# Peptides against a protein of PDB entry 4GMN, part 182

Target 1, 375 residues: chain A of PDB entry 4GMN
Amino acid sequence: RYANITLLALVTLASIGTDFQETLVKGNQGSRESPISAADEEWNGFDDADGDAMDVDQKSSSGEDQEEDYEEIDVKEDDEDDDDDSITSEMQADMERVVGADGTDDGDLEDLPTLRELIQTAVPQLIRLSNLPIDSDESLTIQSHALSALNNISWTISCLEFANGENANIHNAWYPTAKKIWRKTILPILEADSADLKLATQVTSLAWAVARVLHGETPTDGNPHRKFISLYHSSKQQAGGNSNSIEEPEDPFQGLGVKCIGVVGSLAHDPAPIEVNREVGVFLVTLLRQSNNVPPAEIVEALNQLFDIYGDEELACDKEVFWKDGFLKHLEEFLPKMRTLTKGIDKRTQPELRTRADEALLNLGRFVQYKKKHA

## One batch from the design tools (peptide; made by RFdiffusion4, then SolubleMPNN)

Design b2_p20_6_s1 (from b2_p20_6, 10 letters changed)
Fold by OpenDDE base, seed 3:
Parts: C-alpha cells; sequence; structure tokens
Structure b2_p20_6_s1 (fold): chain B 375 residues (1-375), chain A 20 residues (1-20)
C-alpha cells in the first residue's frame, strides 16, 4: 500500500515535470502569436497564363455495381473531453507567471508556490528516495521513479533562461538544490560502479540537466568528468560485445553516449578548472578524430559542446586550451569528414538527425572561420 | 520580456519527455 502510493506520487511528480514544460512551451508560443496586424498588402492578381494542357485519352473498363450495404456505424463521437486535469490551476498560474514575468521581479519564490514546493519539498524527498540502499526490487523501482521525477524537474528548470540575470529568483532557489542533487544522488550512483546501463542512463540524463544550469560551477570533487568519460567508453564496450543490442533508442540523441558528451561538455564551461576543460576538450576532439566509429548524433553533440565551450575568446580556456592544444587544426581537418557524414544521413529515415547535422556543419564552418580571424 | 528558452534545451527535453 505505501509503496503504491509512493510510486503513484513519483509518477505524478514525473508527469508534473513534463506538463510543466509543455505549459512553459505553450505559454512562450502564445507570447509569439501577438497578431501581426494584417497590413493590407493588395495581392495583385496573378495573370492567367494560357498553358495548353494535353488531352490524354485513357479508356473504359466496366466493373460491376456491388451495392455493399455499408451499415452506418453510428460512431458516437463520445466527446471524451479528456480534460487533461494533470495541470493544476496553480501550476498553470505559476507557468504563466514564469513566462510572463518581466525580469524586474527580484521576488522570491513566494509568487511561484508550485515551483517552490517542487524545489523545497518534493526534490529533497526525491533525493532521499534515489539514495536508498538497494536491497530489493521494490527499492530499485523506487530509485528509478525518483530519478525519473528528478530528471523531469531538473530538465524543465534547465530550459529556463538564466543568462544576464533572467529568472534570478528561480536560479537562486534551484542552484543549492541542483548542487545537492549532484552530491547526494549523482555522485553516489556513479561511485557505486553499477553495470546497470538503465540506471547509468537515468543518472547521466539527470546529470546533464543539472550540469546545464551549474556549468563550470558544478562540484569538481572526485573528478566527475572522468567518471562520465569512463562511462562513455564502458558503454561502447558493452554495446559492441552483446548481440543483445539494447534497442538503440528510436531517437539517436537519447543514447547514453550523447548524454555523457552533454554532461562533460557542460562541466567544462567557465569557470571550470583549466585541467577539467582540457581533459574534456581533448576527449571531444578525440571523438572527431575517431568519427568513423562514432554515431552521428554523438558527433553533433560533441561539436555543439566545443562551440559553446570555446566560443568566447575572452575566456582563459581559449588561450590555455583551444589555441595551446591546437584544436583549430583538428576542427579544420574534421570539416570535410563532417560534410561526408552529414550527406550520408538519409533525410527520409532520419530527418531530425540530418537537420541537426546540417546545422552543426554550418556552425563548424562559421566557427573555423571565426577562429581563423581571431588567431 | 521574451524568456529566451534555449531552443536546443527545449528540443533535447521534448525528445527526452517523448521517450519516457
Amino acid sequence: as target 1 above (375 residues)
Amino acid sequence: MKIKIDERALEEFRRLAAAQ
């Protein structure tokens, strides 16, 4: 009984994290649909050009009138108003406040009661549940659901803009909690060295969401970047040896390899220690050099991380790592390989992977040209 | 103020949410 209530509460908290995101998205889209005043551009009539459409004569055949009496199945449109009552009026109001807040409110989370309760009440319980001793299938199930809920909440918060002091109240409330998730959930699971790829994928997804907010301010104790690099390599060795290919996630960007790259990339941002930045930068550049054996989605993610880490020439990592370790040369040498890789992706079978690869290729060309001008 | 949602973040998460 208590287990089922706990599981239902964890599933509900995971749903709240997704629904909260959908509402953020809908609220941000609604703010873009300010009606463009239809300026009365007089649509000047397109002239009727006379083109002679030819007369193709195809013939005759006479097939018989079988009046099959289609019984009108009166499909009662049960208007199941699926009132997706999943979003409480308080959650919707909190989302409207987060999306509608002109960034002048130095307010605390007093005006965001649902988000406050998620951060202050729910997340501390989820951290506790994710860090229980695993001694039963029930405790493993609770951990998995707690990690799922933490993932959805952390990802949702990571979609908020925090640059230039935007959402500073939410950032300030989340930041200590994000560090607590890192130290109390992520690090202990990574240190347990579990052969469970499902658990590794869950914790790495959560780590990426957390690291997307903390960046180079993510706790460096125990060198977590090296643990994720090791996990990346271990995951490749396991996938190559068992003919039970864990069904590659239908989305190539949901792979453990992509998630590991996303985590270590995020950890390497300023103000990360130059040694951490260097080890991650060398890892990412090494993936590009070995690209013949690397999934295209991981190459796309590795490129995006390299652009985001080394895009600013004023950062210490530009001089001390990017230029000093000769990364520009490796990016230039990779440019023709990236063109070949991108062209090899079928637009019909993998449209999204192709779009992201086309964008990463364009950005690589621009980035190389930028760095050559600033050399 | 347009909250710049990191469109890459949002896309990555929409993909994560759809896979759960």
Scores: peptide ipSAE 0.196, ipTM 0.847, DockQ to the pose 0.675
Fold by OpenDDE base, seed 1:
Structure b2_p20_6_s1 (fold): chain B 375 residues (1-375), chain A 20 residues (1-20)
Amino acid sequence: as target 1 above (375 residues)
Amino acid sequence: MKIKIDERALEEFRRLAAAQ
């Protein structure tokens, strides 16, 4: 009885996470449709049909050619240096209101009650349920559903923009909770070294969602990037042996390999330790060098991660890793291979994979040109 | 409050949600 209620609650929480996302999407779309002001309904004038046919003939007059001479009015540039230094006391008060909002926006989600309850009430319970001792098929089922609910919530939050202080209240509320998911749910499962690829896929999906918000601020305890790199390699060894038993997800981007790349890429962003960044960067570049044996979706994800990690030249990883380890040469040498790979994807059978590969190829060309200009 | 959404992130999540 308790198990079935717990499972129903977990399924409901997973559904609320998806429904919340759909609501966010609909709310964002409705703001791009400016209401076309119904003002330009041209009043179709009443076609009063009765207009009698009056013939009025009137004449021809041939009015003449007058060449009006446009006088060139020499508009003198009077340099009136109006030093209107009048910073009005109102502008100063408005600036002080904008600067005085240095209130620590302590993650006040008063305006977002559903998100508040998901973060503050639901997630702590889901973390608890994901940490139950696995001693039965029931406890394993509870863990799987708790991970699914955590995944959907974490992914929904990871779809919010947090760059440049956007959604700072949500970020501040989520950040400590995301670190708690990492330390209490993700790390213990990764350390248990389970041969269960389903569990590994669930925890890696959750880890990607969490790492997409935490980036290089993800807890470095136990070198999680190396665990996900090891998981990537282990998953390839298992897929080569048992071609029959792992239903590769119909979506190429849902594969464990793509998820591992997404996690380690996210972990390598600033302010990640330079050695973490280097180990991830070398891993990603090595996938491109070995591209003949790598699924196209993993190549697309590896490229996107490389662009996101090394797109900023002001970051320490640009000098200490990208340039120092010669990544530009590897990216340039990969361009012709990427063109061949992308052309090999059938637009009819795999339209999405082809679109993402065409975009990644375009971005690779631009990125190589950018880095060559800034060398 | 207008919540700004990362459209790339959203597309990745739609794929994840459709696979569950």
Scores: peptide ipSAE 0.199, ipTM 0.852, DockQ to the pose 0.843
Fold by OpenDDE base, seed 5:
Structure b2_p20_6_s1 (fold): chain B 375 residues (1-375), chain A 20 residues (1-20)
Amino acid sequence: as target 1 above (375 residues)
Amino acid sequence: MKIKIDERALEEFRRLAAAQ
């Protein structure tokens, strides 16, 4: 009875996190589409495509108007009117304020009461629940739902811009909590060395969401980047042996391999220790070198992470890692392989993977040219 | 001022939410 109420509350908190994200999305676009009741679905993150660090002002004025024919995908409206008003009017108002806030108030989340209660009241309880001793299937279920709720909340907050002091009040409120999630939830689960790939996927998704905000300020104690690199390699060894369908996620970007790349990429940003950056950079470049045996989605993610990590020439990692370890040569040698890989993706069966691979190929060409100019 | 939502993050979430 108490367990079922706790589970229902955890599912509700996970849904609130997802609904919060959807309304952020909708609020930016000004479109009132209905929230999808994803009460049981864990939001698995973003495929970070546009690190806009390459504002290469190449004013090449060749206007060839290629009219790209947008095929209208007729999404069937299934009219299931389950008015689960899970999004409170207060939460919608908080989201509209979050989308509208001029980042001028270093104040407490006084103007964002729902977000304040999520960060200050809900998340500390979820951290506690995720740390319960696993002694029963019930405690394992509670941990899983607590991780899903933490995941959805953490991902939602990771969609907010924090660059240039934007959302500084939210960042300042979230930052200590994000570090607490990392130290109290993520690290203990990673250290437990569980063979449970489901739990490993959940904790890796949560770790990515947290690391997208903390970047190189993510706690480096216990070398978590090496644990995620080890998890990446272990996941590849298990997939080769057991034809137990872990249902390869229908989305190629939802794979544990992509999530591991996203985490370690995020951890390698400035001000990460140069040795952490180097180990991650070498891992990512090694994926490109062995690309014939790597899923295309992992190659796309590894490229995006490399662009984000090494896009700024003023960072210590540019001189001490990128140039010193000769990464430009590896990227240039990979360019013809990326063209072949991208062309091998069927636009009809995998449209998203193809689009992201085309973007990553374009960005790789630009990045190689940029780095050659700044050599 | 519109908060710069990471429009990238936003578009990717829309893709995730549409794949659900």
Scores: peptide ipSAE 0.095, ipTM 0.807, DockQ to the pose 0.472; fails the geometry check
Fold by OpenDDE base, seed 4:
Parts: C-alpha cells; sequence; structure tokens
Structure b2_p20_6_s1 (fold): chain B 375 residues (1-375), chain A 20 residues (1-20)
C-alpha cells in the first residue's frame, strides 16, 4: 500500500514535470503560429507480466443451479477525475505568467505557486527518496522513479533562459535546490561506484540537467568531472565486451557517452577551476583526435561544449587552457575529419544527427576562423 | 518575459523525457 502510493506520487511528479514542459512549449509556440503535432507518446503503464499461472486442477463437482437473484448494486463510479485538471490549469496559469510577463516585472516566485511547490516541496522529497538505502527491489524502484522525476524537473528548468538576468526569480529559487540535488543525490550515487549502467545513465542525465544551470558554479568537491570521464571510459569498455545489447538508445544523443560529455562540458564553464577546465578540455579534444572510434553524436556534443567553454576570449580559460594547450591546432586538424564524418551520416535514416553534425561542422569552421583572428 | 526556451535544450529534454 505505501509503496504503491509512493510510486503513484513519483509517477505523478514525473508527469507534472513533463506536463510543465509541454505547457512551456505550448506557451512559447503560442507566439509562433505553426502547430508541431504533439506525438502522443502513450505512457505504457506497468507491464505486471508476473502472471504466475497456477494450474488449479479442474475438479468437476456438479453443484445445483440455485438462481440467487443478485440485486444489481448500482455502484456509482465517483468520477475522481477532477483533481488532474486543477493541477494542469494552475501549471498553465503559471506558464502564461512566466511567458506573458513583460521583462520588467521580476515576477516573484510567489506568483508561480506550482513551480514554487515543485522546487520547494516536491524536489526536497525526491532528494530524500533518491537517498534511501537500497535494501530491496522496491527501494531501487523508488530511487529510479525519484531520479526520473528529478531529471524531468531539472531538465524543464534548464530549458528556461537565465542569461542577462532573465527569469532571475526562478534561477534564484532553483540554484540552492540544484546544488542540493548535486550534493545529496548526484555525488553519493557517483561515489557508490555502482556497476548499474541504468542508474549511471539516470544520474548522469540528472547531472547534465543540473550542470546546464549551475555550469562552472557546480560544486567541485570530490572532482566529479573525473568520475564522469571515468564513467565515459567504463561505458565504452562495457559496450565493447558484452554483446548483450543494452539496446543503444534509438536516439544517438541519449547515449551515456553523450550525457557524460554534456555533464563535463557544463562543469568546465567559467568560473570553474582552471584545472577542472583543463582536464575536461583535454578530454574533449582527445575525443576529436580519436574520432574514428567515437560515435558521431558524441563528437557533435564535444564540439558544442568546446565552443561554449572557449567562445569568450576574456575568460581565464581562453588564455590558460585553450591557447596554452594548443587547442586551435587540434580543432583545425579536425575540420577535414568532421566534414568526412558529417557526410557519412545518412540524411534519410538519421536526419537529426545529420542536421546537428552539419551545424557543428559550420560552427567549427566559424570558431576556427574566429580564434585565428583573435590569436 | 518571453521565456526564451533554448529550443535545442527543449528538444534534448523532450527526447530524454520520452526515453524514460
Amino acid sequence: as target 1 above (375 residues)
Amino acid sequence: MKIKIDERALEEFRRLAAAQ
């Protein structure tokens, strides 16, 4: 009973995170006339496949036809459906306020009650649930669902613009909570050094979402960038050894390798310690040098992270890492390889991977030209 | 504020949410 209620609450919180995203999208699309069709991805509910078919033996006893007139008790189905519409309406109203607020009203988080409750009430509970001792399959399931809900909420918030003081109220409310997720959920799981690739993928996805907001202000305690680099390498070793298909996610950008690159790239942004930036920068540039054995999606992500980290010449990492460690030469030498890689992607079978690779190639050319001009 | 959604972030997230 308590387990099922906890699971239902976690599924509901994960759904709320998704619906919040959809509402953000609808609110942003209301400013652009083109309806992109929501693909109704049907939530395939719990396949309770454990139908243990106990063969109950057919003993044939021929008992007599007593026609007991069962009075049809008209069980009024109380339509409990009213509570879901209420939450969706409040979330919609919150999104309409966030989208519709002209940039002069530092809309208090008090005006965003649903988002406030997600950040201040739900997330702290999810952090607690993600930190339960794993002593049963039930506790593992609870952890997984808590991580999924934290992931959805964190990713949704990471899609908000925070540049130039946009959504500063949301940023200020989220920032301490994001640091708490990092310190209380992400770091302990990374320190446990679990061989569970599912858990590693979930925590890495969450870490990426959190690091997309915190960037170089992400807590550097315990050198988490090295743990994600190690996880990247470990994931490559496991994929090469066991032909037990952990089905590579159909989306090349959902791979654990891409997620690891996204995390460490985000961690390396200013004001990250120069040593952290250097170790990540060297890792990313090394992927480009080894690109013949690296999935195209990981190369695309590694390039984007390199552009974002080293795009500003005023940052300490530009002088102390980019120029000092000779990254421009490696990027320039990679240009012809990237052209070959991008051309090798079939536009028919992988249209998105091809589009993102074409963009990354274009940006690489521009970035190399920019850096050569500012040398 | 027009929430400038990072469309790229959002697209990455939609797929992350769909894959869960």
Scores: peptide ipSAE 0.199, ipTM 0.856, DockQ to the pose 0.707; fails the geometry check

Design b2_p20_6_s2 (from b2_p20_6, 13 letters changed)
Fold by OpenDDE base, seed 3:
Structure b2_p20_6_s2 (fold): chain B 375 residues (1-375), chain A 20 residues (1-20)
Amino acid sequence: as target 1 above (375 residues)
Amino acid sequence: SKIKIDEKALELFRRETEAQ
């Protein structure tokens, strides 16, 4: 009875985190008059407007206009107002305030009562539930649901802009709680060294969400970057040995390898210790060197992390790691391999992976050119 | 200014929450 109520509450908290996501997405989309085409997500880290557009002669092969008469299936939008009563009017109002708040209210979370209760009341209980002694299948189930709820909440908060002091009230409320999730939930599970790949995936997803807010301010106690690098390597050894590969997630970006790269990349941002940055940077560059044996999604993530870590030349890691350890040479040597890898991805079967690889290839070319100009 | 949601973050987030 109490277990079922606890599980229902955990499922409800996980759903609340997802519903908050959807509300943030809808609120952000409703606020943008024009869909930003995915093509306009250029890496804007380069102020240098030197527009040598290489004219790639796209030979227009005149494919014949087969006017296939697409019958307008009048999909009557039956506006079934499925009032999914899951989102309280208070939760909607909180999300509307978050999305609609011009960042002028340096106020307490007094105006965000649902978010306040999530951070101050729910998350501390979820941390407790994720750290129960594992002595039964019931305790494992509770831990899994507590991790899912923490994941959804942490990811939701990680989508808020915190740059330039935006959402400072939410950041200030979340920051100590995020550190508590890290120290009380993530580190103990990583230290338990369980062979459970499901638990490892859940804790690594949560770690990525938390690390995307904390970045280089993530607690360095016990060298967590090395634990995630070790987990990356261990996960590859387990997947290679069992021909019963756990069905690779339908989304190649949901793999434990991608999540490990995302975590360690986030941990390596300024103000991370230079030696942490170096160890992560060397790990990421080593993946590029070994790219023939690395899934394309992990290469895309590793490239994105390298751009985000080393995009700013004013950071100590640029001089002390990027230039000192010769990363530019490795990136330049990887360009032709990335072109081959990207072209090898079938646009029909893996359109998203292909798009993300095409973007990462474009950004790699730009990044190499930028770094050569600033050498 | 409206909350600039990092769209790259939002895409990652959609993936990471839908998978749980």
Scores: peptide ipSAE 0.179, ipTM 0.848, DockQ to the pose 0.671; fails the geometry check
Fold by OpenDDE base, seed 5:
Structure b2_p20_6_s2 (fold): chain B 375 residues (1-375), chain A 20 residues (1-20)
Amino acid sequence: as target 1 above (375 residues)
Amino acid sequence: SKIKIDEKALELFRRETEAQ
């Protein structure tokens, strides 16, 4: 009885976190007058005012337009207007206030009561539930649902802009709670040496969401970057040995390998200890060197993390790691391999993976050129 | 000011929450 009520409450909290995010998505989309094509987030890293437009020779291959007659499958819109009033008018108003907030108010969540209750009341209970002794299938289920709720809340908050003092009130409220999730939920689960790949995937997803806000300010206690690198390697060994298809997630970017790369990349940002940055940078560059045995989605994520970590030349990691450890040479040597890899992805069967690989290839070319100019 | 939402974070979020 208590377990079923706890499970229902956890499912409700996970739903609230998802619904809050869906409202954030809808609020962001509604704020866009034009759909910014996902293609238009060019890495505008450096305002290189010197517009040497390399003429990419668009050889006009006149491919014959085969008019494939798309049979209009008349999907009957069953207008089940299930007015799933699941998004409370209060949550919607909080999201409208978040999306509309002029960041003028002094760090108080008074104007964001739902977000305040999520951070101050719900998350501390979820942390407690995620730390229960696992002594039954019921306690394991409670932990899984508590992790899902923490994941959804943490990812939702990680979608907010915090650069340039934006959302400073939310950032300041979340920051100590995020560190508490890290120390009380993530680290203990990583240390428990569980062979449970489902639990490892859940905790790694949560760790990525938390690390996307904390970056290099993520607690370095117990060298968590090494634990995620170890988890990456262990996951590859298990996938190779058991021909039990752990159904590779239908989305290549949902793989545990991608999540591990995302976590360690986020942990390596300034002000991370230079040795943490080095170990992560060497790991990421090593993935590029062994790219023939690495899934394309992990290569895309590893490249994006390398650009984000080593984009700023004013950071200590640029001189002490990037240049000192000769990362530019590895990126240059990888550029022709990335072109081959990207061209090998079928646009029809894997359109998203191809788009993200084309973007990462473009950014790799720009990044290599930039680093050569600033050598 | 419109809160800038990190669109990359939003895309990652969609993937990470739809899978749970």
Scores: peptide ipSAE 0.181, ipTM 0.850, DockQ to the pose 0.681
Fold by OpenDDE base, seed 2:
Structure b2_p20_6_s2 (fold): chain B 375 residues (1-375), chain A 20 residues (1-20)
Amino acid sequence: as target 1 above (375 residues)
Amino acid sequence: SKIKIDEKALELFRRETEAQ
């Protein structure tokens, strides 16, 4: 009984996360007269915008870890059978406020009650449920659904712009929770040494969503980048050995390999430790060097991550890793291979993969040219 | 400020959530 209620609640939370995103997308699109095709975001280089780096004095408030004793909230089943898969008026109002919010510095999510409850009430419960002892198939199912809900929520929040202090209130509310997801959900699952590729895929998706907000501020405890690199290699070894088709997802970008690249790429952003950045950068460049044995989607992701990590010449990783380890040479040597790879993708059968490969090829040419000017 | 949504994020997101 309790498990079925818990599962229903988890499915409902996962749906709320998806609906919140659809609302976010609709709210943003309603503000944009024309769908800007994602194809027109060419990497324009970093213009020398003298962005005054506001020194956010991180006053390390040593908040004592109050072990909040999670009282069992007896969720009364109010049996309102309204299968209204409709975005609640409150969610829509929150989304409109989020999209419409002038940057009033009210650091409180007071104007975003649904998002507040999602972060403050739902996510902590999902973290608990994702970290239950696995003693039954039921516990595995609960964990899977909790991970799905956390994934949907985390991906939703990762769609918000946080650059240049945008949505700072949401960022500030999410940031500690994202770290809790990382430490209490992601790391324990990665440490459990499970041969379950489904669980590994779920946790890697969640890790990518979380790492896309935390970037180089993602907790480095236990070297999670190495665990994801190891998972990448392990996934390739398993796919090669068992001719039982683990159904590679029909979408080449949903593969565990792509997700691993996305995670480690995100983890390598400034202010990541230079050693973490180097290990990730070497991994990504090594994929390009070994491109004959790497799926095209993983090459596209690895290129995008390399552009995002090493695009800014003012970052310590540019001098200490990119130039020092000779990455430009590897990227330049990869250009003709990327042209061949991209041309080999059938536009009719894989239009999206072809488009993203054409973009990544264009950006690679620009990036190499940019770096050659700034050498 | 209007929430700028990272459109690349949305595309990744759609993939990552529709598959679950």
Scores: peptide ipSAE 0.188, ipTM 0.853, DockQ to the pose 0.675; fails the geometry check
Fold by OpenDDE base, seed 1:
Structure b2_p20_6_s2 (fold): chain B 375 residues (1-375), chain A 20 residues (1-20)
Amino acid sequence: as target 1 above (375 residues)
Amino acid sequence: SKIKIDEKALELFRRETEAQ
């Protein structure tokens, strides 16, 4: 009885996360569809009715050209160096007040009550439920549904723009909770060394959603990037051996391999430790080198992650990893292989995979050209 | 304030939530 109520509550929370996202999408689309009512007001050309041309006699008033002799007033630039260096102590106090208003605006979600309740009330309960001892099929079911609800909430929040201080209130409210999901839900499940690929897929999806917000600020305890790289390799070994159709999801981008790439790519963003960035970068470049044996969707994701990680030349990882480890050469050598791979995808049977591969190929060409100019 | 959304993130979200 309690389990069924808990299960229904978890399914309801998962649905609220998706419904909230649909509401955000509709709210964002409704802002672009301002109907430009093209009121094409056909400016009905006012029929120029035959208004009698009144002959207004233009009296030619002869304006006499008075040559007003503009005397060059030689304004002597008196360089009065009034070094009034009176930076009054009041101006300094006002500047310190503006700079010292580190507006740690505690993420006041007053205007976002649903999101506030999801983050502050629902997520802490879901973390608790996902971290229950697994001693029965009932506890495993509760964990799975708690992970699904956490996934949907975390993915919804990961769809918000946080770059350049956008949505800072939401970011500030989510950030400590996201770290708590990572430490209390994701890490313990990854450490439990379960052969359950379903659970591994659920926790990896959740980890990707969380890591897409935390990036390089994701907790580095226990080397999570190495655990996801290990999970990637383990998943490939299992898929090659058991002809048990673990139904590869009909969508190539929902595969555990893609999710692992998405997680480790996100973990490698600045300010990630350079060694974490290097290990991930080498992993991603190695997938491109081995592309003959890698699903096209994983190649697309690995390319996107490489562009996002190494797109900024001001970051320490550009000099210390990208250039130092010779990644440009590997990307350039991969360009003809990517063209062949992309052309091999049938547009009729896999239209989305083909579109994403065409985009990744275009971006690879641009990225290689960009890096060659900044070499 | 208008919540700004990443459209690329939205496509990922749809996939990751419809699969569960």
Scores: peptide ipSAE 0.193, ipTM 0.858, DockQ to the pose 0.782

